# Peptides against a protein of PDB entry 5YCA, part 136

Target 1, 132 residues: chain A of PDB entry 5YCA
Amino acid sequence: RSLPAERNPLYKDDTLDHTPLIPKCRAQVIEFPDGPATFVRLKCTNPESKVPHFLMRMAKDSSISATSMFRSAFPKATQEEEDLEMRWIRDNLNPIEDKRVAGLWVPPADALALAKDYSMTPFINALLEASS

## One batch from the design tools (peptide; made by RFdiffusion4, then SolubleMPNN)

Design b2_p29_4_s4 (from b2_p29_4, 8 letters changed)
Fold by OpenDDE base, seed 2:
Structure b2_p29_4_s4 (fold): chain B 132 residues (1-132), chain A 29 residues (1-29)
Amino acid sequence: as target 1 above (132 residues)
Amino acid sequence: SSIRQQAEEMFPKVSPEQLEKLIAELESE
């Protein structure tokens, strides 16, 4: 597959220690029609554009929004590039089905695989280790 | 705002009141 050429400079170094990011995560209970569910988020701000994106994890099963990862990693990606990547994820990884949320959500192992591809490993590790 | 758009797109089935509560929390960071 072909990923977008330009990446968010926030993710310039995939080898950084993730532990300082853990306390930056926030848990929040969201009420859905069929009941409450807890999500854990990590605010990721592009240091150049100052545009924030929130990486999101479902607390209970640790599913992570691949859509939010992609959009954070590739701020100048076209819709066509996003669609191509989402199709690749469907074909090669194991996205879950949850009608409460939109976008593609993947289990932790898949999220870490994507994180390596997107140079986001410290951020996804922190998100996964944060308490809910 | 960008944050509002992110929340709306990710959580299409929450009530308007719940959505606003979520957005307020996100924007407070």
Scores: peptide ipSAE 0.727, ipTM 0.954, DockQ to the pose 0.836
Fold by OpenDDE base, seed 5:
Structure b2_p29_4_s4 (fold): chain B 132 residues (1-132), chain A 29 residues (1-29)
Amino acid sequence: as target 1 above (132 residues)
Amino acid sequence: SSIRQQAEEMFPKVSPEQLEKLIAELESE
């Protein structure tokens, strides 16, 4: 597959220690029609544009929004590029089905696979290790 | 804001009140 050409400079180095990012994560209970659920988030700000994106994890099963990952990693991606990647994820990974949320959400292993592709490994590791 | 848009798109099933609460929390960071 082809990923967008320009990547968020926040993710220049995929090998950085993730532990300093853990305390930057935040948990919040969100009320849905069928009840509450806790989400953990990590604010990721593009150091050039200063535009923030929040990486999101469902606390209990650690499903992570692949959509948010992609949008954070590739801030200049076209809708077509996003659609292509989301299709790839559906075809090659194991996205979950949760009617409470939109976008594609993937289990931890898949999130880490995407993180490697997007050069976001420290951020996803931190998000996964953060308490809820 | 971009944050508002992110929240609205991610959580289409939450009530407006809950959504605003979430957005406020996100914007406070």
Scores: peptide ipSAE 0.729, ipTM 0.955, DockQ to the pose 0.887
Fold by OpenDDE base, seed 3:
Structure b2_p29_4_s4 (fold): chain B 132 residues (1-132), chain A 29 residues (1-29)
Amino acid sequence: as target 1 above (132 residues)
Amino acid sequence: SSIRQQAEEMFPKVSPEQLEKLIAELESE
């Protein structure tokens, strides 16, 4: 598949040590109509545009928002490019169904696969290892 | 703000009060 040409310069090096990012993650309990759930987040700021995106993990099952990953990685992506990637994820990975959240959410193994494609491996490793 | 937009889009099922609590936490970072 093809991905957008322009990538967030924050992710220029996929080989960086992820451990310094772990303490930058934050956990928060969110109240939903059917009860509370804990989410872990990592703030990722584009060093050029200064626009932040939050990578998000459900603490309990470690599902990761693929939508947030894509939007952070490809700040100039068109809606069509996003739609194509989301369809690819549905067809090739194992997104979960959770009515409490929007976008596509994937299990840890799939998140790491996407992280490799998006050059986000250190950030996703940190997000997955962070405590809740 | 961009942060507000992200929160609203990701969590459409939370109450307004919970949403504001979430956004406040995100903006504090």
Scores: peptide ipSAE 0.728, ipTM 0.955, DockQ to the pose 0.871
Fold by OpenDDE base, seed 4:
Structure b2_p29_4_s4 (fold): chain B 132 residues (1-132), chain A 29 residues (1-29)
Amino acid sequence: as target 1 above (132 residues)
Amino acid sequence: SSIRQQAEEMFPKVSPEQLEKLIAELESE
């Protein structure tokens, strides 16, 4: 696969300590037609554009939105590039099925694999360790 | 806003009231 050329400068160093990011995560209950569910989020602001993206985790099973990861990591990606990556995820990882949400959501191990590819490891570690 | 768009795209099945509550929380952060 071919990832987009330009990456969010927020993710320039994949080796940073993740622990300072844990308190920055926020949990909230969202009401769906079939009942409530808790999500944990981490606000990630591109230091150049100042545009925020929220990384998202389902609290119960720790599934993480791969779509949000990709969009945060590659702010100038084309729709075609996103589609190619999402197809790769479907073919090579283990996305879950959840009718309440849109995009591709993956289990923790897959999220960490993507984080390595996108240079987002500290952020995904923090999101996974945060309380709900 | 970008935040509104993100919320709407991720959570297409929540009620309008719940969606606005979510967006308000995201924008206040």
Scores: peptide ipSAE 0.727, ipTM 0.954, DockQ to the pose 0.874

Design b2_p29_5_s1 (from b2_p29_5, 12 letters changed)
Fold by OpenDDE base, seed 5:
Structure b2_p29_5_s1 (fold): chain B 132 residues (1-132), chain A 29 residues (1-29)
Amino acid sequence: as target 1 above (132 residues)
Amino acid sequence: MEEEERRRREEEEEERRRLEEVEELLNSD
């Protein structure tokens, strides 16, 4: 598959130690009709545009929002490019269905696979290890 | 061996600098 050409400069180095990033994550309880659910989020700011995006994890099952990853990684991606990637994820990975939340969510292993593709490995590792 | 240790220290310092830069970008408001 072809990913967007321009990537968020925040993710220029995929080999950094993720441990220092863990404390940057924040847990948040969100109320849904069927009860509360805890999410963990990491605010990732594009150093050039100064636009923040939140990487999101469902605390209980550690599912990660692939949509949040893509939007953070590729700030100039078109909707068509996003749709194409989300379709690829549906066809090649193991996304979960959760009607409570928007976007496409994937299990930890798939998130790490995407993280490699998007050069986001330290950030996703930190998000996965953060307390909830 | 001394040269290897020096190179290792330089790499660790470089990683530390890169991490600090990233941490600044991730600061919560």
Scores: peptide ipSAE 0.236, ipTM 0.708, DockQ to the pose 0.012
Fold by OpenDDE base, seed 3:
Structure b2_p29_5_s1 (fold): chain B 132 residues (1-132), chain A 29 residues (1-29)
Amino acid sequence: as target 1 above (132 residues)
Amino acid sequence: MEEEERRRREEEEEERRRLEEVEELLNSD
């Protein structure tokens, strides 16, 4: 498949050691109608545009928001490009449906596969290893 | 040897610089 042409300069180096990024993650309890749930988030700022995006993990099952990954990685992506990628994920990976949260969420193995494609491996590894 | 140690130190310093740049763009502690 093809991905958007322009990528967030934050992700120019996929070979970084992820361990120093772990302390940058933050846990947050969010209230839902069926009770509280803990999320882990990592604030990633585009160094060019200065626009931040939060990468998100559900603490309970370590599901990662693929939508947040895509939006952070591809700052100039159109809605059509996002829709096409999300469709690809549905067709080729194992997304998890959770009606409590927006976006498309995937298990850790799928998140790491996407991270390789988006050049986000250190960031996703850190997000997955962070405590909640 | 000295050359090996020098190269190792340079690689570690380079990695540190790259990480520091990235860390500044993430959550504040």
Scores: peptide ipSAE 0.252, ipTM 0.712, DockQ to the pose 0.012
Fold by OpenDDE base, seed 2:
Structure b2_p29_5_s1 (fold): chain B 132 residues (1-132), chain A 29 residues (1-29)
Amino acid sequence: as target 1 above (132 residues)
Amino acid sequence: MEEEERRRREEEEEERRRLEEVEELLNSD
């Protein structure tokens, strides 16, 4: 597959130790029609554009928002490029369908595979290890 | 032995600097 050409400079090094990022994560309880659910989020700011994106994890099953990963990694991507990547994820990985939340969510193993492709491994490791 | 130790220290210092940059971008918000 083809990914967007320009990547968020925040993710220039995929080999950094993730442990300092763990305390940066925050848990949040969100109320839904069927009851509350806890999410863990990590605020990632693009150092050039100064635009923040929140990487998101569902605390219960550790599902990660692939959509949030893509948008953070590729700040200048078109909607068409995003749609193509989301279709690739549906065809090649194991996305989870949850009507309560927007975007495409994937299990931890898939999230780490995407993190390698997007150069986000330290951030996803921290998000997965953070407490809720 | 001294050369390897020096190289290790330089790599650790560089990693620390890069992590500090990331921490500055990830506020407690």
Scores: peptide ipSAE 0.023, ipTM 0.514, DockQ to the pose 0.040
Fold by OpenDDE base, seed 4:
Structure b2_p29_5_s1 (fold): chain B 132 residues (1-132), chain A 29 residues (1-29)
Amino acid sequence: as target 1 above (132 residues)
Amino acid sequence: MEEEERRRREEEEEERRRLEEVEELLNSD
């Protein structure tokens, strides 16, 4: 598949030690009609544009928002490029449908696969290991 | 061995600098 040409400079090095990033994650309880759910988020700021994006994990099942990953990784992506990638994820990975939340959410293994593609491995590892 | 050790230390220092830069970009609100 084809990914957007320009990537967030924050992710220039996929080999960084992820452990120092773990304390940067924050847990948040969100109320839904069926009850509360805890999310873990990591604020990732593009060093050039200074625009922040939050990587998101559901604490309970460790599902990660693929949409949040894509938007953070590819700041200049078009809606069409995002749609194409989300379709690819649906066709090739195992997204989880949750009507409570927007975007595509994937299990940890799929998130790490995407992280490799997006050069986000340290950030996703940290997000997965953070406490809730 | 000394040269290899030096190279390893330099690599670790570079990684530390890169991590520090990343940490600055991950500051919470």
Scores: peptide ipSAE 0.239, ipTM 0.711, DockQ to the pose 0.012

Design b2_p29_5_s2 (from b2_p29_5, 15 letters changed)
Fold by OpenDDE base, seed 4:
Structure b2_p29_5_s2 (fold): chain B 132 residues (1-132), chain A 29 residues (1-29)
Amino acid sequence: as target 1 above (132 residues)
Amino acid sequence: MEKEKEEEEKKKKEEEERLKEVEKLLESD
């Protein structure tokens, strides 16, 4: 598949030690009609545009928002490019359907596969290891 | 061995500096 040409400079080094990033994560409880759910978030800022994005994990099953990863990684992506990638994820990975939340969510193994493709491995490792 | 040690120390220091820069671009503690 083809990914957008320009990537967030925050993710220029995929080999960083993720351990120092763990404390940067924050847990948040969100109330839904069927009950509360805890999310873990990591606020990532694009050093060029100064636009922040939150990488999101559902605490209980460690599902991660692939949509949020994509939008953080590719700040100049078109909607068509995003749609193409989300279709690829549906066809090649194991996305989870959750009507409570927007976007496409994937299990940890798939998130790490995407992280490799998006050069986000340290950030996703930190997000996965953070406490809730 | 000494040269190798120096190189590894240099790499470690450079990584630590890069990590600090990245941390500034994340939500603060």
Scores: peptide ipSAE 0.225, ipTM 0.680, DockQ to the pose 0.012
Fold by OpenDDE base, seed 3:
Structure b2_p29_5_s2 (fold): chain B 132 residues (1-132), chain A 29 residues (1-29)
Amino acid sequence: as target 1 above (132 residues)
Amino acid sequence: MEKEKEEEEKKKKEEEERLKEVEKLLESD
């Protein structure tokens, strides 16, 4: 598949030690109609545009928002490029459906596969290991 | 050897600098 040409400079080095990034994550309880759910989030700022994006994990099942990953990684991606990537994820990975939240969510193993493709491995590892 | 130790210290310093730059772009503690 083809990914967008321009990537967020935050993700220039996929080989960073992720352990120092763990304490940068934050847990948050969000109330839904069916009860509370805990999320873990990591605020990632694009150093060029200064636009922040939150990488998101559901604490209970450790699912990660693939949509948040893509939007953070590819700041100049078109909607068509996003749609194509989300379709690829549906066809090649194992996304989960949660009616409570927007976007496409994937299990930890799939998130790490995407992280490799997007050069986000340290950030996703930190997000997965953070306490909730 | 002394040269090996110096190289290891250099690599450690470079890693610390890269991490510090990244941490500034993340959620504050």
Scores: peptide ipSAE 0.202, ipTM 0.662, DockQ to the pose 0.012
Fold by OpenDDE base, seed 1:
Structure b2_p29_5_s2 (fold): chain B 132 residues (1-132), chain A 29 residues (1-29)
Amino acid sequence: as target 1 above (132 residues)
Amino acid sequence: MEKEKEEEEKKKKEEEERLKEVEKLLESD
């Protein structure tokens, strides 16, 4: 598959130690019609655009929003490019679609596979290890 | 051994600097 050409400069180094990033994550309880659910989020700012994006994890099953990862990693991606990548994820990984939340969510192993592709490994490791 | 230790120290310092830069771009709510 082809990924967007321009990547968020925040992710220029995929080899960083993730442990110092863990304290930057925050747990949040969100109320849904069927009850509360806890999420863990990491606010990542693009150093060029100064636009923040939140990486998101569901606390219960540790699923991570692939959509949030893609949008953070590829700030200039078109909707078509996003749709193509989400389709690839559906065809090649094990995503879930939760009606309560937007986007495509993937298990931890799939999230780490995507993180390698997007050069986000330290950030996803931190998000996975953060307290909920 | 001394040269290896020096190289390891340089690598560690570079890692710390890179992490510091990244941490400035991450916010805690």
Scores: peptide ipSAE 0.250, ipTM 0.698, DockQ to the pose 0.012
Fold by OpenDDE base, seed 5:
Parts: sequence; structure tokens; C-alpha cells
Structure b2_p29_5_s2 (fold): chain B 132 residues (1-132), chain A 29 residues (1-29)
Amino acid sequence: as target 1 above (132 residues)
Amino acid sequence: MEKEKEEEEKKKKEEEERLKEVEKLLESD
């Protein structure tokens, strides 16, 4: 598949040690009609535009928002490019449907596969290892 | 052997510097 040409400069180095990034994550309890759920967030700022995007994990099952990853990685992506990638994820990975939250969510293994493609491995590792 | 250790130390320092730059772009505690 083809990914957008321009990537967020934050992700220029996929080989960084993720351990120091773990404490940058924050847990948040959100109330839903069916009860509370804890999410872990990592605020990732584009160094050029200074626009932040939040990488998101559901604490309980460690599902990661693929949508959040894509939007953070590709700040100039068109909606068409996003739709194509989300379709690819649905067709090739194992997304999880959660009616409570927006976007396409994937299990940890799929998140790491996407992280490799998006050059986000340290950030996703940190997000997965962060406490909730 | 000494040159290899020096190169490894240099790489480690460079990685640490890159990591610090990344940390500035992330939310902190």
C-alpha cells in the first residue's frame, strides 16, 4: 500500500529507546453509559506545526487507536488517504469495534505493525507499557 | 577494541540527545 508522502518529523527516528517516553503517558478515566473506562494518552506534538495529536490506548484490553496514529504520523494526509489506510487496516489486520469511541482501534500486535510502517515504534511501545 | 567502545559510547550519547529532543515534544508529568 501507499502511505502519505510527508510524515510528522517527530517520528524521524524509529530506533529510540521507548523507556523514557513511558512517563510521558497519562491515564484518564472516562465515564460511559455502561460505566467508567480508563484510557492512556500520549500527547505528541508536531515540531514544525506545533499541532498536538493524542495517541490513545484503552487500558483494559490495550487496544490502540489506529486513527490517532495515522493522523499523528501524516499531518498533511487527505481524508481520502486516511480512508484508504483505514480500509487497508480492516482488510489486513484485526481491528476491534467499540461503539463507545470513535476511530479504528487495533490490538497491540497490529498497533506495533502499524508503528513500524509509520515509524512510531518507540511511541507505541511506551503507550503500551504505561501504567493505568 | 578501544575504538569500538568509543564508537559505541558516541552512538549512545547521540541517541540520548535525540531522545531528549523528542521528550520536549511530548506531554510530561
Scores: peptide ipSAE 0.283, ipTM 0.712, DockQ to the pose 0.012; fails the geometry check

Design b2_p29_5_s3 (from b2_p29_5, 15 letters changed)
Fold by OpenDDE base, seed 5:
Structure b2_p29_5_s3 (fold): chain B 132 residues (1-132), chain A 29 residues (1-29)
Amino acid sequence: as target 1 above (132 residues)
Amino acid sequence: SAAEEERRRREEEERERYLREVEELLNSD
């Protein structure tokens, strides 16, 4: 597959130590019709544009929004490019469906696979290790 | 040894620089 050419400069180095990022994560409880659910989020700001994106994790099963990862990693991506990547994820990984939330969510192992492709490994590791 | 101390110092300085960068790029909310 082909990923967008321009990547968020925040992810210029995939080898960074993730531990300093752990305290930057925040847990929040969101109310849904069937009850409350806890999420963990990490605010990732593009250092050039200053536009933030939040990486999202469901606390219970540690599912991570692949959509949030893609949008953070590729700030100039077209809708077509996003659609193609999400289709690839559906065809090649193990996404889960949660009708309460938007986007495509994947289990931790798949999230780390995507993180390698998007050069986001430290950020996803921190998001996974953060307390809820 | 002196060499070990220098390596440890360098690693600490690199960590501190990274922490400062993280604070700027990933603001707390």
Scores: peptide ipSAE 0.067, ipTM 0.540, DockQ to the pose 0.012
Fold by OpenDDE base, seed 3:
Structure b2_p29_5_s3 (fold): chain B 132 residues (1-132), chain A 29 residues (1-29)
Amino acid sequence: as target 1 above (132 residues)
Amino acid sequence: SAAEEERRRREEEERERYLREVEELLNSD
């Protein structure tokens, strides 16, 4: 597959220690028609554009929003490029179905695979290790 | 060697600078 050419400068080094990012994560309870659910989020700001994106994890099963990862990683991606990547994820990884939430969500192992591709490993590790 | 020690020191400093930058970026909640 082909990923967008320009990547968020926040993710310039995929090998850095993730532990300092853990306390930056925040848990929140969101109400849904079928009851409350806890999410963990990490606010990631593009240092060039100053546009923030929240990386999201469902606390219960540790599923992570692949859509949020992509949008954070590739600030100038077109809708067509996003659609292409989401289709690739559906075809090659193991996304879950959850009608309550928007976007494409994947289990932890898949999230880490994407993180490597997007150069986001420290951020996803922190998000996964944060308490809820 | 002295050269190796200096290299390790520089690498550690670069890592620390980056971590501080990340902390600052994420502390804007």
Scores: peptide ipSAE 0.079, ipTM 0.559, DockQ to the pose 0.012
Fold by OpenDDE base, seed 2:
Structure b2_p29_5_s3 (fold): chain B 132 residues (1-132), chain A 29 residues (1-29)
Amino acid sequence: as target 1 above (132 residues)
Amino acid sequence: SAAEEERRRREEEERERYLREVEELLNSD
């Protein structure tokens, strides 16, 4: 597969110690028709565009939004490029089905695989280790 | 060697500077 050419400069170093990012995460309770669910989010601002994106984790099973990762990593990606990557994830990884939430969500191991591809490893590690 | 230690030191300092930048961005609410 091919990924978009331009990447968010926030992710220039995939080898950073993730532990200082853990306290930057925030838990949030969201109400759904079937009851409340807790999410953990990490605000990641693109230093060039100043546009923030929130990386998202479901607290209960630690599923991560692959869509949020992609959009944060590739700010100039086309919809077609996003669609191609999401199809690749469906075909090669283990996305979960959750009708309550938008986007494509994956388990922790898959999220870390994507993080390596997108150069986001410290941020995803922090998101996974943060308390809910 | 001393040269290797100096290189390692510079790399660590650069990493720390980047981390501080990231923290600033994350706290920019």
Scores: peptide ipSAE 0.086, ipTM 0.567, DockQ to the pose 0.012
Fold by OpenDDE base, seed 4:
Structure b2_p29_5_s3 (fold): chain B 132 residues (1-132), chain A 29 residues (1-29)
Amino acid sequence: as target 1 above (132 residues)
Amino acid sequence: SAAEEERRRREEEERERYLREVEELLNSD
């Protein structure tokens, strides 16, 4: 598959220690018709554009929004590029269907696979290890 | 040894720089 050419400079080094990022994560309870659900979020700011994106994890099953990862990693991606990547994820990984939330969500192992592709490994590790 | 101390010093400096960057780029506001 083809990923967008320009990546968020925040993710220039995939080998950084993730542990300092853990305390930066925040838990948030969101109310749904089925009841409350806790999410863990990590605010990631593009150091050039200063535009923030939140990486999102469902606390209970540790599902992570692949959509949030993609949008954070590729600030100049087109909608077509995003759609192409999401289709690739559907075809090659194990996305989870949740009608309550937008975007495509994947289990932890898949999230880490994507993190490697997007050079986001420290950030996804921190998001997965953060308390809820 | 001197070499080990220098290595440790560099590692600590790198860690400190990274932490400052994290604080700046991923603030809790």
Scores: peptide ipSAE 0.068, ipTM 0.543, DockQ to the pose 0.012

Design b2_p29_5_s4 (from b2_p29_5, 14 letters changed)
Fold by OpenDDE base, seed 1:
Structure b2_p29_5_s4 (fold): chain B 132 residues (1-132), chain A 29 residues (1-29)
Amino acid sequence: as target 1 above (132 residues)
Amino acid sequence: MEEEEEKRRKEEEERKKYLEEVEKLLNSD
């Protein structure tokens, strides 16, 4: 598959130690019609554009929003490029359907696979290890 | 050996500096 050409400079090094990023994560309880759910989020700011994006994890099953990852990693991607990648994820990984939340969510193993592709491994490791 | 060690130390310092910059870009909302 083809990924967008321009990547967020925040992710220029995939080999960073993730442990210092863990305390930057925040847990939040959100009320839904079917009850409360806890999310863990990590605010990632693009150093060039200064635009923040939140990486998101559902605490219960540690599912990660692939959409949030993609949008953070590829700030200049078109909607068509995003749709193409989301289709690839559906065809090649194991996304989880959750009608309560926007975007495409994937299990931890899939999130780490995507993180390698997007050069986001330290950030996703931190997000997965953070307390909820 | 000394040259390789110096190179390794420099790379480690660069990684540390980068991590510090990354941490500054991660804030609570």
Scores: peptide ipSAE 0.105, ipTM 0.590, DockQ to the pose 0.040
Fold by OpenDDE base, seed 4:
Structure b2_p29_5_s4 (fold): chain B 132 residues (1-132), chain A 29 residues (1-29)
Amino acid sequence: as target 1 above (132 residues)
Amino acid sequence: MEEEEEKRRKEEEERKKYLEEVEKLLNSD
């Protein structure tokens, strides 16, 4: 598959120690019709554009929003590029369906696979290890 | 060997600086 050409400069080093990022994560309880759910989020700001994106994890099953990852990693991606990547994820990984939340969500192992592709490994590791 | 060690030390220092900058960017909302 083809990923967008320009990547968020925040992710220039995929080998950074993730442990200092863990305390930067924040938990948030969101109420849904079927009850409350806890999410863990990590605010990632593009150092050049100063545009923030939140990486998102469902606390209960550790599902990660692939959509949030993509949008953070590729700030200049077109909607078509995003759609193509999301289709690839559906065809090649194990996304979950949750009508309560927007975007495409994937299990931890898939999230780490995507993180490698997007050069986001430290950030996703931190997000996964953070307490809820 | 000394050149390689110096190179590694510089790379580690750069990584440390980068991490510090990342931490500054990951402020609470």
Scores: peptide ipSAE 0.100, ipTM 0.589, DockQ to the pose 0.013
Fold by OpenDDE base, seed 3:
Structure b2_p29_5_s4 (fold): chain B 132 residues (1-132), chain A 29 residues (1-29)
Amino acid sequence: as target 1 above (132 residues)
Amino acid sequence: MEEEEEKRRKEEEERKKYLEEVEKLLNSD
């Protein structure tokens, strides 16, 4: 597959120690019709554009929003490029269906695979290890 | 030797600086 050419400068080094990022994560309880659910979020700001995106994890099953990852990683991506990547994820990974949440969500192993592709490994590791 | 140790030290310093900068970009709500 082909990923967008321009990547968020925040992710220029995929080898950084993730442990200092863990305390930056925040847990949030969200009410749904079927009851409350806890999410863990990490605010990632593009250092050039100053546009923030939240990386999101469902606390219960540790699913990660692939959509949030893509949008954070590729600030200049078109909708068509996003659609193509989401289709690739559906075809090659194991997305989880949850009608309560928007976007495409994947299990931890898939999230780490995407993180490697997007150069986001420290951030996803931190998000996965954060308490809820 | 000495040159290699200096190189490693510089790399560690740059890595630390970058990590600190990243942390600043990850602020709380």
Scores: peptide ipSAE 0.104, ipTM 0.586, DockQ to the pose 0.012
Fold by OpenDDE base, seed 2:
Order: C-alpha cells, then structure tokens, then sequence
Structure b2_p29_5_s4 (fold): chain B 132 residues (1-132), chain A 29 residues (1-29)
C-alpha cells in the first residue's frame, strides 16, 4: 500500500526509548449513556505546524485509535488517503467496533504494526504502558 | 574501535537531545 508522502517530523526517530514518554500520558474518564469509560491520551504536537493531535487508548482493552495515529503522522493527508488506509486496516488487521467512539480502533498488536509503518513506535509503546 | 565508540557516543547524544525536545513539546499545554 501507499502512504502519504509527508510525515510529521515529531516521528523522525522510531528507535527512541519510550519510557520517558509514559508520564506524559493522561487518563480521562468520559461519560457515555451506558456508563463511564476511561481513556488514556498522549498529546503530540507537530513541531512545524504547532497543531496538536491526541493519541487515544481505551483503558479497559488497550484499543488504540488508528485514525488518531494516521492524522498525527500525516498532517497533510487528504480525506481520500485516510479512507484508503482505513479500508486497508479493515481488510488486513483486526479493528474493533465500538459505537461509543469515533474513528477506527485496533488492538495493541495491530497498533504496534501501524506504529512501525508510521514511525510512531515509542509513542504507542508509552501510550500502552501508561497507567489508567 | 575508538572511532566506532565516538560514533556511538554522538548517536546517543543526538537521541538524547531529540528526546528532550519531544518532552518539551509534550509539556507545552
């Protein structure tokens, strides 16, 4: 598959130690009609555009928002490019359906596979290991 | 051996510097 040409310079080094990023994560309880759910967020600011994106994890099952990863990694991607990648994820990985949340969510193993493709491994590892 | 050690040291310093920059960005709330 093809990915967008320009990547967020925040993710220039996929080999960084992730442990210092763990304390940067924040837990948040969100109320839904069926009850509260805890999410873990990591604020990732594009150093060029200064636009922040939040990487998101559901605390209970450690599902990660693939949509948030893609949008953070590829700030100049078109909607068509995003749609193509999300379709690829649906066809090749194991996305989780949750009507409470927007976007496409994937289990930890799939998130780490995407992280390699997007050069986000330290950030996703930190997000997965953060307390909730 | 000495040249390789120096290269490794420089790479570690660059990684440390980058991590510090990332941490600064993440703290910018």
Amino acid sequence: as target 1 above (132 residues)
Amino acid sequence: MEEEEEKRRKEEEERKKYLEEVEKLLNSD
Scores: peptide ipSAE 0.102, ipTM 0.593, DockQ to the pose 0.013

